# Ledger of designs, part 266: peptides against a protein of PDB entry 2FGR

Target 1, 331 residues: chain A of PDB entry 2FGR
Amino acid sequence: SSVTLFGIVDTNVAYVNKDAAGDSRYGLGTSGASTSRLGLRGTEDLGGGLKAGFWLEGEIFGDDGNASGFNFKRRSTVSLSGNFGEVRLGRDLVPTSQKLTSYDLFSATGIGPFMGFRNWAAGQGADDNGIRANNLISYYTPNFGGFNAGFGYAFDEKQTIGTADSVGRYIGGYVAYDNGPLSASLGLAQQKTAVGGLATDRDEITLGASYNFGVAKLSGLLQQTKFKRDIGGDIKTNSYMLGASAPVGGVGEVKLQYALYDQKAIDSKAHQITLGYVHNLSKRTALYGNLAFLKNKDASTLGLQAKGVYAGGVQAGESQTGVQVGIRHAF

## One batch from the design tools (peptide; made by RFdiffusion4, then SolubleMPNN)

Design b2_p27_1_s3 (from b2_p27_1, 11 letters changed)
Fold by OpenDDE base, seed 5:
Structure b2_p27_1_s3 (fold): chain B 331 residues (1-331), chain A 27 residues (1-27)
Amino acid sequence: as target 1 above (331 residues)
Amino acid sequence: AQAEADAAAYEAWLASQADDIGVVISY
């Protein structure tokens, strides 16, 4: 049996040239290359190839010292694992996000990530971004000649919002092929939520693929998110991502990623392009820089996620430029 | 609060860096 204390402190100086008022924001931000975290994990060998596990992980906000408190909302699981795979009980990444965000070369963090896993509809559920769920049971298969899968179900526990019942119910999963340089996955999920106090289904379909050429990695995502409302019509977003990364000088990595968010309900597109660089000072410590440009068209109001500085929207049709320069330390 | 999706791709990166770094174990 072992218990591991682990974490990451990632803190940056960040700048965005526009907020919702059209003003610039700058300051000390968090989680620009990786989400800052503190966790405890452990395993117990039960014999016969069976292991018990626990995982408790919370986000750290290095800019304010966790002024809003600390919790284990990143993960709070107990598990059994073995030749059958892994079963997890507790709050975690839902299987669809766990697999499909792996194709994001910016690791879903900072100002550069794929923002498709989002609450596109002002959903009133706690996790309407499709990333995590409370009351989650998950199962992950072993890898069978490249083929693997994950499935999850989250209980709603009769949560209601307005007239909506079953809020927070999740059902979803992925199938994948992971073999050598190739990864490809299909994810499907449905989450029950509310919009304007009315029952809404958040349907998600995501395709991801990556290929590592050694000299560079290419990665892509295709996603449709649809908030199905009985009244007011569906809120549909088609999101696309294409990225490349390459090692630099044995100690660095350069990343370039483009994303397109086609927001059908407002007939508006947003284009995101991000250049990132990570410089490894050690296995545990890196310097990084991100430069992102977000071009909103028409009624689009998307903002770059400069956590700790500004993560809100901008005015409709406005473009935003963001910069992060920071230190990541893992322990 | 910036969305939790940030975790999975990062976990894959963390797994590649150090064994003692917290990584979401997937089979």
Scores: peptide ipSAE 0.045, ipTM 0.574, DockQ to the pose 0.089; fails the geometry check
Fold by OpenDDE base, seed 3:
Structure b2_p27_1_s3 (fold): chain B 331 residues (1-331), chain A 27 residues (1-27)
Amino acid sequence: as target 1 above (331 residues)
Amino acid sequence: AQAEADAAAYEAWLASQADDIGVVISY
């Protein structure tokens, strides 16, 4: 049996030209290329092709030394795996986010990622971004000639907010084809939450695809998120992403990604364009830079996620520019 | 800030590097 201690420390200098007051913010930020983390994982061979596993992982905030504390909210699972695939018990990425975020060339991190996995409706649930769930059971199939799938269910445990019951219940899954240079996936999820103290269903459908041409990779996402409210109508967002990455000089990678967020409830769009570069100093250490432009139109107030510096919104119809330059170290 | 998801491809990369990156304790 084995236990692995692992982690990432990713810290950057970040700048955004506008906050909610129209002022610039700058300072030391975290998690610009990869989410900073500390984890423990291990496996036990039980014989007959059966393995037990555990995974405990928490976020690290290198700018403040985890002043708000440390927890295993990234992942806290026990698992059984074998020729049947893997069953996981505990808080984790929900199957839909785990698979569909793999098409984000910015790895769902920093100022450049696809922001479609979001709480679009001021949902009152803890995980209304559709990324993780408490009380989760997940199952992942093996890969069969490229075909694979994942399914998950999270128990609500009779959590209530206002008049809403079943808060935090998740059901979802994906089907995928992963073969050589091609990946394609369809994800479907429903999460129960509350908006304004009233029961709301967060429905999500996501399509993803990528192709690696060797000299470059193309990736795309199509997503619809819908908060179905009994009063006030649905809050629907259609999100689109297209990205390209290419290796540079055997030690670097350049990335360019565009996203569009069509926020139907406010009839407003936001456009995001991000240029990123990673320079590998070693297998463990990289330098990186990100440059992101976010253009809000009409009533849109989206902000770039410069974690540790500023991750709030901007004034309606305002544009934001963000920069991150940092070091990532994996251990 | 909202919690971020890790790309499964990056987790797979990290896992593939786990033999070379991290501290392994056998028991």
Scores: peptide ipSAE 0.164, ipTM 0.642, DockQ to the pose 0.259; fails the geometry check
Fold by OpenDDE base, seed 2:
Formats: C-alpha cells, structure tokens, sequence
Structure b2_p27_1_s3 (fold): chain B 331 residues (1-331), chain A 27 residues (1-27)
C-alpha cells in the first residue's frame, strides 16, 4: 500500500480597481494559477484488479497561514476501483463540475476562470455553486474508446432551511468523449436548496468541448443555470465561454479566455476577458501573471475572484480590472 | 480507475506541472 503527501503553494500579489464601494483593493492573495492545497492520498491493491483508495485534500491560504483553520473540504473520499471504473464515497467535486470545469483554461481558479458554476440566486445551501457536495456517492466509468461518464448522488440527510427540507440533495452526471486532441461533454445536474427560506431547485445543463491543435488549444463552455423558485419566478443565467491557450518557447503558456454571463432575472449581462501567462522555472515552480477585465451592464454586480484580497461584487453596471502576479510551487 | 485517472490526471497535470510530485510512503 502507499500514501502520497502532496500539495501546491500558490501565492500572489493582487490588485482590483473596484470593490462594492468603488475603492481599489490590493494585497497578498492565494490560488491565482492553481488552488493551493495540502493532500494525502493512497491506494491498496486488493488483488483481482480491485483497488481501495483514499483522498484527503484541503485548501491552503498562504497569505494568512490558514487563519480560519484547515479542513478536508476539497476532497475527503474513500473509493473502490477496477475494470468497472471507480466508486467514491465522501465530499468531492460533483461529477458535473469535475468534468465540465476541465474545459476552463484557468483551472477554475484566480481572476480568470469561468464563473458559471455559481450561486446565482442567493441560495442558502453551502454548495449552491454546483462545484462540490457533502454526503456524495459518485461513480465514474472507464474510458471505452473515448466514451466515458460519471454519475453522482448526494444525500440531503433531511437538512432544513426555512421550509425547505431537502437542502443539499444533488443528482447529476455527465457523458463525454475524450479521444486524442478532442474532448466533448454534456453535464446535467439538479441540486435542492433554499432561497429566502423556500425550497428551490438548482438545475444545471453544461456543454463543453476542447480541441488541441498542438500549436494551440481551443476550449468552450455553454451553460444554463436555473434556480426554480415557487415564489418570485425562476433565476436563470446563460453562461458562455471561449478560450485559447498556446505553449510559448517550451517553458511558458499563454491563455486568453472570454466569458459572457447573461443574467435573465435582472436582464443584465457581464463580460469577462482574461489574459494569463505561466512561466515554468522548473517542473515544480512557476511564475504567473493574470490580467482580467469584467464589464457589468445594467443591474449586474459581478466581481473577479481575487482570493485573499477581494472576491466581492461591484456597483451595478461598473467594470472591474484585476491583476495577479505570483509564484506557484508544487510538491 | 477515476481516482487513478484523477490521480493520473492530477499526476498528469502535476507531471505537466511537475514530475515526481509528492512524497510516496509505502507500507
């Protein structure tokens, strides 16, 4: 049997030109190129092609030394795997986010990522962004000539908020084709939550695709998120992303990504464009820089996610510019 | 399989990010 200790420390200097008051924010931030983490994982060969596994992973906040504490909220799973695929028990990425965030060229972190996986409706559930779930059972198929799938169910355990009695229930999955330079996926999910103390269904559909041309990679996402409320009507967001990445000089990578968030409930759009560069000093250590621009229209108040500096919204119809420059080290 | 694919994707991402990442303890 084996245990692997692993992690990433990613720390940056970050700036955003506007917060909710219209003031600039700057300082030391975390997780600009990759989410900082500490983990333990291991496998045991049980014979006959069966393996047991565990994975424990928590986020590191290098700017404050984890002042809010350390936990395994990133992943805390036990698994069985073999020719049948893998079954996981415990908190993890839900299958839909695990697959569909892989098309985000900014690795779902920093100021550049696709922000479609969001709590669009002030949902009162802890994971109303559709990224992770507690009490999760997941199954992942093997790859069959490119075809693969994942499914998940999270128990609500009768968690109540207001009159909502099934908060945290998740059901979802994806189907995918991954072969050579091509990847394409369809994901569907429903999560039960509460909004204003009332039962609400968070429905999500996501399409993703990427193609690696060798000289560049193209990636795209199409998503609809809908919070179905009994009172006040649905909160629907259509999110679109298109990105490109290219290797630079064998030691660097440049990334450009655009996203549009069409927030139907407030008839308002937000546009995000991000330029990123990663420079590998070694296999383990990289320097990086991100430059992001977010334009809100009308009633939109979205903010860039400069973790450790400022991740809040801005005033309605305002634009925000963000910069991150940092070091990533993996061990 | 998927932990190995996530471990292999993490190790491939880590290998794309860094070869031989982690301290392996065998027991």
Amino acid sequence: as target 1 above (331 residues)
Amino acid sequence: AQAEADAAAYEAWLASQADDIGVVISY
Scores: peptide ipSAE 0.176, ipTM 0.649, DockQ to the pose 0.296; fails the geometry check
Fold by OpenDDE base, seed 1:
Structure b2_p27_1_s3 (fold): chain B 331 residues (1-331), chain A 27 residues (1-27)
Amino acid sequence: as target 1 above (331 residues)
Amino acid sequence: AQAEADAAAYEAWLASQADDIGVVISY
């Protein structure tokens, strides 16, 4: 049996040219190329092809030394795995986000990632971004000739917000085909939440695909997120992403990604374009740079996620430029 | 399988990065 201590420390200098007041923000940010983390994981062979596992992982904030504390909110699972696949118990990425964020060439972090996995409706649930859930049971199939799937259910435990019951209940899953250079998947999820103290369903459908041409990789996402409310109508966002990455000189990777967020409830679009570069100094250490442009139209107020510097919105219809230059170290 | 795939993807990413990432404590 083994226990592995692992982590990533990713810290950058970040700049955004506009905050909510129209002022620039700059400083030390975190998690620009990969989410900074500390974790413990291990497996026990139980014989007969059965294994027990555990995974405990929390986010690290190198700029302030985790001044708000440390927790295992990234993942806190115990599992059984074997020929049947894997069953996980505990807080984790929900199966839909776990699979569909893999098509994001910016690793779901920094100023460049696909921002579709978001709380689009001021949902009052803690995980209304559709990324993780508490009280989660997940099942992942083996890969059968490329075909694989994952399913999850999170218990609400009778959590209430206002008049909303069942808050935090998740049901969802994906089906995928992963074979050689091709990956494609479909994810469906529903999460129970509240908006304005009223019961709301967060429905999500996501299509993802990627193809590795060797010289370059293409990746795409199509997502609809719908906060279905009984009063006030649905808050629907259609999100689109297309990205390309290519290896550079055997030690680097360049990435370009475009996303469109069509926010139907406010009839407003946001356009994100990000150029990124990662330079591997070693197997463990990389330098990176990200340059992102976010154009809000009409009533859109989206901001780039310069974690540790500024991750808030901007004024309606304003554009934001962000830069991150940093070091990623894995251990 | 998936923890092994996530661990193997992390380990493959880590291995594609460094051969010996993480401190392994055997027991």
Scores: peptide ipSAE 0.143, ipTM 0.638, DockQ to the pose 0.299; fails the geometry check

Design b2_p27_2_s1 (from b2_p27_2, 23 letters changed)
Fold by OpenDDE base, seed 2:
Structure b2_p27_2_s1 (fold): chain B 331 residues (1-331), chain A 27 residues (1-27)
Amino acid sequence: as target 1 above (331 residues)
Amino acid sequence: SEEAARLAAERARMVAEALARLAAALA
């Protein structure tokens, strides 16, 4: 088998003007343009068009040198692939997030990303943001004239929280059309979790689309998340995103993205707007800057995700401004 | 349209055949 070591080190100086106490936070943060990672991967040709693969990937925290330890929680899969597509066994992005986060121009990273893939309800499950799952089996089709799909199931393994007995169970998938400049996808997922020790279903529906005009790319997301609780009513959030990116001078990329989070359970909205710029010094090294503004209305307490500096909420109805300036290096 | 249904059916068949091939390869 071939084994490849790979990674990204992305470290930034970050600032947010408000934390939960209304104070500013600043320091050295991580993963502003891309999630810092270390990984091992490889493939084995088994003949007949069949390949085995493995992928082990963990997050790197360059600001503290992984003081909390290193693990392979980003991905730890074994796979078989061929003309039939790919089957993966192990912790990974769930198929819905794998596909639908691809429409986020900030790649679900830093202070600018679409934050719809979130634990909106204080779910007690480990992955109640709908991004990854343990005990996951995934299948991805090949691309057939643009059409492709992915499906996944994660076993709960009888994990219990309070009276909830199926915590961590995931079922979901997407259908997509990817052809030339056009991409469009629909994703559906349900995850079993607990809220307040009671069984809760996290239902998610996401529509994504993008079009590359050559001179610019437009991208959009429409999402509804619903934590269905037996007691206390549903916690529903409608999330919307529209973004544009354009190449600059052959070495740079500018990004502008807007998101709206309509948090129905608290009848409160949050507006996010982010301007980003990436300057490629090489194929592997880039400088970047992000400027984000998050406006909470009413009872909304959302905060920008300045990982390594401050990723908590703010006071209800407060606005937050964030800045990240950093270096990304891939190896 | 009938043509859209035919294309959808053909795609479903291709996925089914792919799954069958996977099952056969695992077997």
Scores: peptide ipSAE 0.000, ipTM 0.264, DockQ to the pose 0.017
Fold by OpenDDE base, seed 1:
Structure b2_p27_2_s1 (fold): chain B 331 residues (1-331), chain A 27 residues (1-27)
Amino acid sequence: as target 1 above (331 residues)
Amino acid sequence: SEEAARLAAERARMVAEALARLAAALA
């Protein structure tokens, strides 16, 4: 058996030029290049190609020392794996987010990530961003000549909000082709939730692809999120992302990513452009900088996610500029 | 069964829309 303690401490100085009041915010933030985390994981060989595994992971907030506490909400799984693939029991990334966020060149964190995995409709479920689920069973296939898949089901455990039942139920999965420089995936998910105390289905479809040209990598996402309310119109968002990354001098990486969020329910678009640079001081320590521009049009109020400094919205139609400069250390 | 069929149809529609958008983006 093996047990590994692991983690990342990622802390930055962050600035955004506008908050909800139009004022600037600045301070010490977290998780600008990678989500800060502390985890325990291990495997046990059971013989015959069967392995047991566990994974416990929580987020670290280096700016306040986890003043709100520590938990294993990032992942808390027990697993069996073998030639058949892997079965996981417990809170985790849902299969769709686990696979499709891999195309985000900003690692689903900081001011630069693809923000499509979001609660677009003021859903009342805790995981209405479509990223994780409680009570999750997941299965991941092996890779068969490039083809792989993952499936998940989360039990609602009869959770209710208002008149909505089955809150927190998730069903979803992806199919993918991962071979050499090419990765492509299609993910489908549905989550039961509530909006305004009424039953709502969060439907999600995501297409992702990337190609590594050696000198550069291109990555893209196409997503539709639809909150289907029993009463009232659907809340639909179409999100698009295109990014490029390239190694720099063997010690660095530059990233450029564009995203468009077409928020159909409010007929409003938001445009995000992020430039990032990571400088590796070692295999475990890096300096990084992110520069992001978010342009909201019309009724859009999206804000950059400068975690620990400001992650709220802005006034409708306002643009926001964000900067993060930080240190990432992995152990 | 009807709810599952509706779900499947909606997912199929979403797939079709996503593919159409991809095609439009690649064209």
Scores: peptide ipSAE 0.000, ipTM 0.275, DockQ to the pose 0.012; fails the geometry check
Fold by OpenDDE base, seed 5:
Structure b2_p27_2_s1 (fold): chain B 331 residues (1-331), chain A 27 residues (1-27)
Amino acid sequence: as target 1 above (331 residues)
Amino acid sequence: SEEAARLAAERARMVAEALARLAAALA
């Protein structure tokens, strides 16, 4: 048996030029290049190719020392793995997000990531962004000839909000082809939630692909999220992302990513463009900088996610510029 | 079940709609 302590401390100085009041925000933020975390994991060889595992991981907020506490909400799983793949029990990334966020060149963190995995409808469920779930059972296949898949089911445990009686139920999965420089995936998910105390289905479809040309990597996402409400009509968002990354001088990486969020319920679009650079000082330590621009049109109020500084929205139709400069250290 | 068939049909529709939009965005 082995137990490994691991983590990342990622802290930055961040700035956004507009908050909800139109004022600038600046300060010390977290998780600009990678989510800051502390974790414990281990495996036990049970023989015959079977392994048991555990994984406990929580987010670290270096700016305030976890003033709101520490938990294992990033992942708290026990697993069995072998030639059949892996079964996980416990809170984790849902299979759809685990696979499809891998195409985000900004690693689903900081001011540059694809923001499609979002609660678009003021859903009242705890995980209405479609990223993680409580009470989750997941299965991941091995890779066979490039093909792989993942499936998950989360129990609602009779959680109710208003008249909604199945809040937190998740069912979803992906199919993928991962072979050499090519990755492509299709993910489907449904989560039961509530909006305004009424039962709502969060339906999600995501297509992702990437290709590594050696000199550069291209990556893309296409997503539709639909909060299906019995009253008031569906809240639908189509999200698109295209990104490129390239190594620089053997010690750096430059990233450029564009995303479009077409928010159908408010007939409004938001455009996000982010330039990022990571400079590796070592295998464990990096400096990074991100520059993001978010243009909201019409009724759109999206904000960049400068975690620890400002992650709220802006006024309708306003543009926001964000900067992060930070240090990432892994242990 | 009818519900499973409905879910499958809805998902298929979502796929078709996503592909159509991709095509429209690339066109």
Scores: peptide ipSAE 0.000, ipTM 0.307, DockQ to the pose 0.012
Fold by OpenDDE base, seed 3:
Structure b2_p27_2_s1 (fold): chain B 331 residues (1-331), chain A 27 residues (1-27)
Amino acid sequence: as target 1 above (331 residues)
Amino acid sequence: SEEAARLAAERARMVAEALARLAAALA
């Protein structure tokens, strides 16, 4: 048996040129290259190829020392694993987000990530971004000939909001092919939630692919998110991402990523382009810089996620520029 | 070889069943 303490402290200086009032915001932010975290994990060999595991992980906010408290909302699982794969019980990334966010070259954090995994409809559920779930049971297959899959179900536990009676229920999964330089995945998910106190289904379909050419990596995502409402019509967003990364001088990595968010319910698009650089000072410590530009059209109000500084929206049709420069340390 | 093929077939079946359940839940 083993127990490992682990974590990441990622803190940056961040700037965005516009908030909801049109004013600039700047200060000390968190989680620009990787989400800052503190965790405990371990495994026990039970014999016969069976292992037990646990994983407890919470987010760290280095700018304020976790003034709002600490919890294990990133992951709190117990698991059994073996030749059959892995079964997990507890709050975690849902299988769809766990796999499909792996194609995001910005690791689903900072001002540069793919923002498709979002609450597009003012859903009233706690996890209406489709990233994590409470009361989750997950199963992950081993890799066989490149093929792998993951599945999950989260219990609603009769949670109600307004007239919605199954809030928090998740069902979803992915199939993938991971072999050598190629990765490709298809994910499907449905969450039960509420919008305006009325039952709403959050349906998600995501296709991802990447290819590593050695000298560079290409990655892409295609996603549709649909909040199916009985009244007022569906709130649909089509999200697209294309990114490239390349190693630099054996000590660094440059990343360029473009995303398009086509918000059908408001007939409005947002365009995101991000340039990032990571410089490895060691295996555990890196410097990084991100430069992001977000152009909203028409009624779109999306904002870059400069966590710890400003993560809100902007005025309709406004563009936002963001910068992060920081240090990431892993332990 | 034969044992590897059996294990692969079993894994494929498990995945197919899981996908069928997911499809039914999303319908």
Scores: peptide ipSAE 0.000, ipTM 0.267, DockQ to the pose 0.019

